Peptides against a protein of PDB entry 5EIB. Designs and how they scored, part 107

Target 1, 366 residues: chain A of PDB entry 5EIB
Amino acid sequence: VDLEPGTMDSVRSGPFGQIFRPDNFVFGQSGAGNNWAKGHYTEGAELVDSVLDVVRKESESCDCLQGFQLTHSLGGGTGSGMGTLLISKIREEYPDRIMNTFSVMPSPKVSDTVVEPYNATLSVHQLVENTDETYCIDNEALYDICFRTLKLTTPTYGDLNHLVSATMSGVTTCLRFPGQLNADLRKLAVNMVPFPRLHFFMPGFAPLTSRGSQQYRALTVPELTQQMFDSKNMMAACDPRHGRYLTVAAIFRGRMSMKEVDEQMLNVQNKNSSYFVEWIPNNVKTAVCDIPPRGLKMSATFIGNSTAIQELFKRISEQFTAMFRRKAFLHWYTGEGMDEMEFTEAESNMNDLVSEYQQYQDATAD
Target 2, 366 residues: chain A of PDB entry 5EIB as posed
Amino acid sequence: VDLEPGTMDSVRSGPFGQIFRPDNFVFGQSGAGNNWAKGHYTEGAELVDSVLDVVRKESESCDCLQGFQLTHSLGGGTGSGMGTLLISKIREEYPDRIMNTFSVMPSPKVSDTVVEPYNATLSVHQLVENTDETYSIDNEALYDICFRTLKLTTPTYGDLNHLVSATMSGVTTCLRFPGQLNADLRKLAVNMVPFPRLHFFMPGFAPLTSRGSQQYRALTVPELTQQMFDSKNMMAACDPRHGRYLTVAAIFRGRMSMKEVDEQMLNVQNKNSSYFVEWIPNNVKTAVCDIPPRGLKMSATFIGNSTAIQELFKRISEQFTAMFRRKAFLHWYTGEGMDEMEFTEAESNMNDLVSEYQQYQDATAD

## One batch from the design tools (peptide; made by RFdiffusion4, then SolubleMPNN)

Design b2_p15_1_s1 (from b2_p15_1, 8 letters changed)
Fold by OpenDDE base, seed 3:
Structure b2_p15_1_s1 (fold): chain B 366 residues (1-366), chain A 15 residues (1-15)
Amino acid sequence: as target 1 above (366 residues)
Amino acid sequence: MLRRAPVFPIKPLTA
């Protein structure tokens, strides 16, 4: 789905364009112009019913519908505005189904779009209320991984999207292969989300290796375990050491010893025990899938529900507040039928979410 | 027009 035909044409003509049904390409002509309100109230609202018709058709074709997975960017107008509109509409129609998102957080390092903090804040407000699980994929973190870890001097969206795809493949492993931990979206939510609003995940992937170095790296369970808990491997720009893990899931892929995985997972928890809440028992879950990802012998994917995710929201909130206090560009949103109060509500809800994470970070076992 | 994000060239993932 897109409000710009050129993006859709790029997907269709791309190496994976043929995996999608031609009738499932729903697109507008005008685009959202990086305006959340265009995505949510005008251009996106005109297209949403056509998307819902496709969603219904695909849902009816499912033998067992678990829920929905949305991939979107929060910095743009389409992914943010129309994406959150779709989430709301799907939630209204399928209230008993899991809403899962892969939400790409904006970064000034990746985009010069000045209004991204507005689009992100307005989106997070919707995600807090209307999603069950949100993977926070931060362009800041992706850029830093590409630049610092992968030594890419000029990261591209292709390089960032490669990390996204590896992470998405990792976190969905249990959904695609039988007999695994978190074998459905609801089980994932039950294991990962101790409090309904605290459903924002810090994903991570190991090994982080450039294409040229992958062939030469010995991959071991200890190395994968150490790397997936490294702050530099997090796809969200927050340091886990500045918070506490509420819950963790680790998904190993490839032929490895389950015993060795369990030993290494226990060792990393014990070494990092100060970074876990003590009042959630058995808050680390591990899965091993014998089927490696394409081109790797072994991988590990990390899913962290950490109070450190508040650093991401604080960054967005600070950028938002800096613009909003000046009413900068606000007329472009209000001109699409949006109320100024929705900005203040979204800011408030994001700040409340930050406060909730902080409260649980500071909570002790009574 | 709001500044478009720099169009990072999508390097095709060569298969």
Scores: peptide ipSAE 0.007, ipTM 0.409, DockQ to the pose 0.023
Fold by OpenDDE base, seed 2:
Structure b2_p15_1_s1 (fold): chain B 366 residues (1-366), chain A 15 residues (1-15)
Amino acid sequence: as target 1 above (366 residues)
Amino acid sequence: MLRRAPVFPIKPLTA
């Protein structure tokens, strides 16, 4: 789905364009112009019914629909505005299904789009209310991984998208392959989300290896485990050491000892015990799948629900507030039929979310 | 022509 035809043509002409049904390419002509309100109330609203018709058709073809997975950006107008409109409409029609998102957070290191803080704040407001699980993928963290860890001097969208695709493949492993832990989307939500609003995850992947070096690295379970819990491997630009983990999931792939995995997962929890809440028992879940990802002998994918994610929301909120106090570009949103109150409601809800994370960070077992 | 919000190019990433 896109409001611009050129993106769809690029996907269709790409090496994987033929894996999608032609009828499932739904696109507009005008684009959102990096405006959330244009994605949500005008251009996106004109296209949404055509997307919902495809969603219904694909949902009816499922023997057992668990839920939906949306991949979108929060800095743009289409992914943010139309993406959150689609989430709302799907939630209305399928209230008992899991809504899962892979939400790419904007970063001023990657984009000069001045209105990204508005698009992100308005999107986060919708994600708080209408999603069950949101993987926070920060373009800053992806860039830093590519540059510092992968030693890429000039990171490309192809390099960032490689990290995203590896992570998406990792977190969906238990849904796609038989594993020791039988997981569905609802079971993941029950294990990862102790409080309904606190459903924003920091993902991570190990090994972080350049595309050219993947075949040559001997990897061990201890090395994978250590890399997953390293702050430098987090795909959200927050430091887990500044917060506490509410819940963690680790998904190992490849032929390995379950005993060795359990031992290493226990060791890393004990070593990092100060970074976990003590009042949530059994808050770390481990899955093992014998099927490795393509080009690797083994991998591990990390999912963290940490109160440190508030650093991401505080950064967006600070940028939002600095623009909104000046009413900078506000007429571009109100001109598309948006109310100014929706900005203050979205800011308030995001600040409430930050306060909730802080409350649970400071909570002790009485 | 619907006025587009300012579109700024993405800096560091080569296409």
Scores: peptide ipSAE 0.006, ipTM 0.441, DockQ to the pose 0.026
Fold by OpenDDE base, seed 1:
Structure b2_p15_1_s1 (fold): chain B 366 residues (1-366), chain A 15 residues (1-15)
Amino acid sequence: as target 1 above (366 residues)
Amino acid sequence: MLRRAPVFPIKPLTA
């Protein structure tokens, strides 16, 4: 789905364009122009029914519909505005199904789009209310991983998208292969989301190794376990050491010892015990899938529900507030039928979310 | 004519 034809043509002409049904390409002509309100109230609202017709058709063809997975950006107009409109409409029609998102967070290090803080804040407001699970994929963290860890001097969107694809493949492993942990989207929510509004995840993937160092690095369970818990390996620009994990899932892939995995997962929890809440019992879950990812002997994927995610929302909120106090560009949103109060409501709800994360960070076992 | 929000070209990260 897009509000511009050119993106869809790029997907269709790409190496995997043939895996999508031709009738499932729904697109507009005008684009959203990086405006959330165009995506949500005008251009996106004109296209949403055509997307919902496809969603219904594909849902009816499922033997067992678990829910929906949306991949979108929060800095743009289409992914943010139309994406959140679609989430709302799908939630209205399928209230008993899981809504999962892969949400790309904007960063001023990656994009010069001045209005990204508005689009992100308005999107987060919708995601808090209408999603059950949101993977926070931060372009700032992806850039830093590419530059610092992968030793790429000039990271590209191709390099960032490679990390995104590896992570998406990792977190969906339990849904695609036989396993005990998180075998469906509902079990993932039960294991990862102790409080309904606190459903924003910090993903991570291991191994991440520079091309020049690949030949010298062993792929071992201890090294994977250490790397996935490293703050520099988080795909959200937050330091887990500044917060506490509410819940964690680790998904190992490849042929390895379950005993070694359990020992290393116990060791890393004990070493980092100060960074976990003590009042959520059994808050770390581990899965092993014998099928490695393509091109690797083994991998590990991390999913963290951490109160440190508030650092990401604070960054967006600070950028939003600095623009909104000046009423900068508001006429572009209000001109599409949006009220100025919706900005204040979205800012308030995101600040409430930050306060909720802080409350659970400071909570002790009685 | 509603001024199109400047589509700031996503500078390729390769600038």
Scores: peptide ipSAE 0.006, ipTM 0.444, DockQ to the pose 0.024
Fold by OpenDDE base, seed 4:
Structure b2_p15_1_s1 (fold): chain B 366 residues (1-366), chain A 15 residues (1-15)
Amino acid sequence: as target 1 above (366 residues)
Amino acid sequence: MLRRAPVFPIKPLTA
């Protein structure tokens, strides 16, 4: 789905364009112009029913519909505005199904789009209410990984999207291969989401290795485990040491000893015990899949529900507040039918979410 | 003519 035709043509002409049904390409002509309000109330609202018709048709063809997975950006107008409209409409129609998102968070390191903090704040407000699980894929973290870890002097969208695709492949491993932990979306939510609003995940991937170092790096279970818990391997720009893990899932892929995985996971948990809440028993879950990702002998994918995710929301909130206090660019949103009150409500709800994460960070076992 | 909101250039992460 897009509000611009050129994206659909790029997907269709791409190496995998033929795997998608032609009738499932739903697109507009005008685009959202990086405006959440165009995505949510105007251009996106004109297209949403045509998307819902496709969603219904594909849902009816499922033997067992678990839920929905949306991949979108929060900095743009289409992914943010139309994406959150779609989430709302799908949740209204399928209230008993899991809503899962891969939400790409904007960063000034990656984009010069000045209104991205508005689009992100308005989107987070919708995601808090209308999703069951959200993978926070932060363009700031992706850029920092590309630049600092991968040693790319000028990271590209191709480089960032490669990390996104590796992470998405990792977190969906248990859904795609039988006999694993979190074999369905609902079981993932039950294991990862102790409180309904606290459903924002910090994903991570290992190995992350620069091209110059690939030849010299042995992939071992201890190294994967150590990297997976390193803040530099997180796809969200948060330091887990500044918060506490509510829940963790680790997905190992490749031929390895399950005993060695369990020993290393216990060791890393014990070493980092101060960064876990003590009042959630058995909050670390591990899965091992014998099938490695393409091009690697082994990998580890991390899913963290951490109170440190508040650092990401605080960054967006600070950027939002810096513009909103001056009413900068608001006329582009109000001209599409939005009220200034909706900005204030979205800011408030995101700040409430930050306060909730802080409350559970400071909570002790009684 | 709907004033296109300034498409703030996404820094081309160079392809």
Scores: peptide ipSAE 0.008, ipTM 0.430, DockQ to the pose 0.026

Design b2_p15_1_s2 (from b2_p15_1, 9 letters changed)
Fold by OpenDDE base, seed 1:
Structure b2_p15_1_s2 (fold): chain B 366 residues (1-366), chain A 15 residues (1-15)
Amino acid sequence: as target 1 above (366 residues)
Amino acid sequence: MLKRAPVFPRKPLTA
């Protein structure tokens, strides 16, 4: 789905374009022009019914519909505005199904789009209410990983998208292969989301290795476990040491000892015990899948529900507030039928979410 | 003419 045809043509002409049904390419002509309101109320609203018809048709073809997975950006107009409209409409039609998202967070390090804080804040407001689980994929963290860890002097969207694809492949492993942990979207939500609004995940991937060091690095369970819990491997620009984990899932892939995985996972929890809440019992879950990712002998994928994710929302909120106080560019949103009140409501709800994370960070066992 | 929000030219992360 896109509001521009050129993105669909790029997907269709790409190496995997043939895996998608031609009738499932739904697209507009005008684009959203990086305006959430165009995505949500005008251009996106004209296209949404055509997308819902496809969603309904594909849902009816499922033997057992678990839910939906949306991949979108929060800085743009289409992914943010139309993506959140689609989430709302799908939630209305399928209230008992899981809504999962892969939400790409904007960063001024990656994009010069000045209105991204508005699009992101308006999107987060919708995601808080209408999603059950959201993977926060932060372009700032992806850039920093590419530059610092992968030693790419000039990171590309190809390099960022490689990290995104590895992460998405990792977190969906338990859905795609037989396993004990998180075998369906509902079990993932039950294990990862102790409080309904606190459903924003910090993903991480290991190994993250520069091209020049790949030949010299042994892939071991201890190294994967250590890297997976390293703040530098988080795909959200937050330091887990500034917060507390509510819940964690670790997904190991490849041929390895389950005993060694359990020992290393216990060791890393004990070493980092100050960064976990003590009042959620058994809040770390581990899965092992014998099938490695393509091109690796083994990997580990991290899913953290951490109160440190508030650093990401604070960054967006600060950028939003700095623009909104000046009424900068508001006429582009209000001209599409939005009220200034919706900006204030979205800012308030995101600040409430930050306050909720802080409350649970400061909570002690009674 | 719908004023396009200034699509700030995405700095090509590709040179």
Scores: peptide ipSAE 0.016, ipTM 0.529, DockQ to the pose 0.024
Fold by OpenDDE base, seed 5:
Structure b2_p15_1_s2 (fold): chain B 366 residues (1-366), chain A 15 residues (1-15)
Amino acid sequence: as target 1 above (366 residues)
Amino acid sequence: MLKRAPVFPRKPLTA
């Protein structure tokens, strides 16, 4: 789905364009112009019914519909505005199905789009209420991984999207290969989300290796385990050491010893015990899939529900507040039929979410 | 004809 036709033409002409049904390409002509309100109330609202018709048709063809998976950006107008409109409409029609998102967080390192803090804050407000699971994929973290870890002097969209694709492939491993931990979306939510509003995940991937260092790197279970808990491997720009893990899932892929995985996972938990909440028993889950990702002998994917994710929301909130106090560009949103109160409500709800994460960070076992 | 919304600038990243 897009509000611009050029994205659909790029997908169709791409190496995987033929795997999608032609009738499942729903697109507009005008685009959202990086305006959330255009995505949500005008251009997106004109297109949403055509998307819902496709969603219904595909849902009816499922033998067992678990839920929905959305991939979108929160800095743009289409991914943020129309994406959250779709989430709301799908939630209204399918209230008992899991809503899962891969939400790309904006960063001033990647985009000079001034209104990204508005689009992100308005989107987070919708995601808090209408999603069950949200993978926070932060463009700041992706850029920093490309530059610092991968040693790319000039990161491209291709380089960032490669990290996104590796992460998405990792977190969906248990859904795609039967007999694994979290084999369905609902079971993932039950294991990862102890409190309904606290459903924002820090994904991480290992191995992350620069092209120059690939030949010198041993892929071992200890190395993967050490990397997946390193803050530099997190796809969200927050330090897990500044918070506490509520829940963790670790997904290993490739032929390895389950015993060695369990030993290394116990060792990393014991070394990092101060960064876990003590009042959630068995809050670390491990899966091993014998099928490696393409081009690797083994990998590990991390999913963290950590109170440190509040650093990401604080960054967005600070940027939002600095613009909103000046009423900068508000007339472009209100001119699309949006109320100024929705900005204040979205800011409030995101600040409440930050306060909730802090409360559970400071909570002790009674 | 609805006026095209302003397109806010994006940092160019190469593909």
Scores: peptide ipSAE 0.018, ipTM 0.529, DockQ to the pose 0.026
Fold by OpenDDE base, seed 4:
Structure b2_p15_1_s2 (fold): chain B 366 residues (1-366), chain A 15 residues (1-15)
Amino acid sequence: as target 1 above (366 residues)
Amino acid sequence: MLKRAPVFPRKPLTA
């Protein structure tokens, strides 16, 4: 789905364009012009019913519909505005199904689109209410990984999207291979989301290795485990040491000893015990899949529900407030039928979410 | 530097 045709033509002409049904290419002509309100109330609202008709047809073709997975950006107008409209409409029609998202968070390091903090704040407000599971894929973190860890002097969207694809492949491993932990979306939610509003995940991937160092790096279970818990390997720009883990899932891929995985996972928990809440029993889950990702002998994928995710929301809130206090560009949103009150409500709900994460960070066992 | 996404100028809504 897109509000412009060029993205669909790029997908269709790509190496995998033929795996998608032609009728499932739904697109507009005008685009959202990096405006959430165009995506949500105008251009996106004109297209949403055509998308819902496709969603219904595909849902009826499922033997067992678990839920929906949306991949979108929160900095743009289409992914943010139309994406959150679609989430709302799908939740209204399928209230008993899981809503899962891969939400790409904006960063000033990656884009010069001045209004991205508005689009992100308005989107987060919708995601708090209308998703069950949200993977926070932060362009800040992806840029920093590409630049600092991968030693790419001039990261590209191709380099960032490679990390996104590796992470998405990692977190979906248990859904794609039989006999794993979190083998369905609902089981993932039950294990990862102890409180309904606190459903924002910090994903991470290991190994992350620069091209010049790949030939010299051993891939071992201890090294994967250590990297997976390193803040530099997180796809969200948060330091887990500034918060507490509510829940963790670790997904190992490749031929390895389950005993060695369990020993290393116990060691990393014990070493980092101050960064876990003590009042959630059995809050770390581990899976091992014998099938490695393409081009690697082994990998580890991390899913963290951590109160440190508030650092990401605070960053967006600070950027939002710096523009909103000046009423910068508001006429572009209000001209599409929005009220200034919706900005204030979205800011308030995101700040409430930050306060909720802080409350559970400071909570002790009775 | 990343090729920053071009700020696509909004096509004016043709009246």
Scores: peptide ipSAE 0.017, ipTM 0.516, DockQ to the pose 0.019; fails the geometry check
Fold by OpenDDE base, seed 2:
Structure b2_p15_1_s2 (fold): chain B 366 residues (1-366), chain A 15 residues (1-15)
Amino acid sequence: as target 1 above (366 residues)
Amino acid sequence: MLKRAPVFPRKPLTA
């Protein structure tokens, strides 16, 4: 789905364009022009019914529909505005199904789009209410991984998208392959989300390998375990040491000893015990799948529900507030039928979410 | 012509 035909044509003509049904390419002509309101109330609203018809048809073709997975950006107009409209409409029609998102957070390191804080804040407001699970993929963290860890002097969108694809492949492993931990989307939500609003995840991946440098170092289980808990391997620009883990999932892929995985996962929890809440029992889940990712012998994918994710929301909120106080560019949103009150409501709900994360960070077992 | 919000150029991440 896109509001621009050129993006769809690039996907269709790409190496994997033939894996999608031609009728499932739904697109507009005008684009959202990096405006959330244009994605949500005008251009996106004109296209949404055509997307919902495809969603219904594909849902009816499922023997067992667990839920939906959306991949979108929060800095743009289409992914943010139309993406959150689609989430709302799908939630309304399928209230008993899991809504999962891969939400790419904007960063001034990657984009010069000045209105990204508005698009992100308005999107986060919708994600708080209408999703069950949101993987926060921060373009800042992806850029820093490419530059600092992968030693890429000039990171590309191809390099960032490689990290995203590796992470998405990792977190969906238990849904796609038989593993020792039988996981479905609902079981993941029950294990990862102790409080309904606190469903924003910090993903991580090990080993980090660029598309061009397959340094085929067969990492060991101890090295994978140490790397996936390293703050430098987090796909969200938050330091887990500044917060507490509510819940963690680790997904190992490849031929390895389950005993060694369990020993290393216990060791890393004990070493990092100060960074976990003590009042949530059995808050770390481990899965092993014998099928490695393409081009690796083994990998580990991390999913953290951490109160440190508030650093991401605070960063967006500070940028939002600095623009909104000046009424900067508001006429571009209100001109598409949006009210200024929706900005204040979205800011308030994101600040409430930050306060909730802080409350649970400071909570002790009485 | 619906005025597009200012599309500020993305930093040159080479495509």
Scores: peptide ipSAE 0.019, ipTM 0.552, DockQ to the pose 0.025

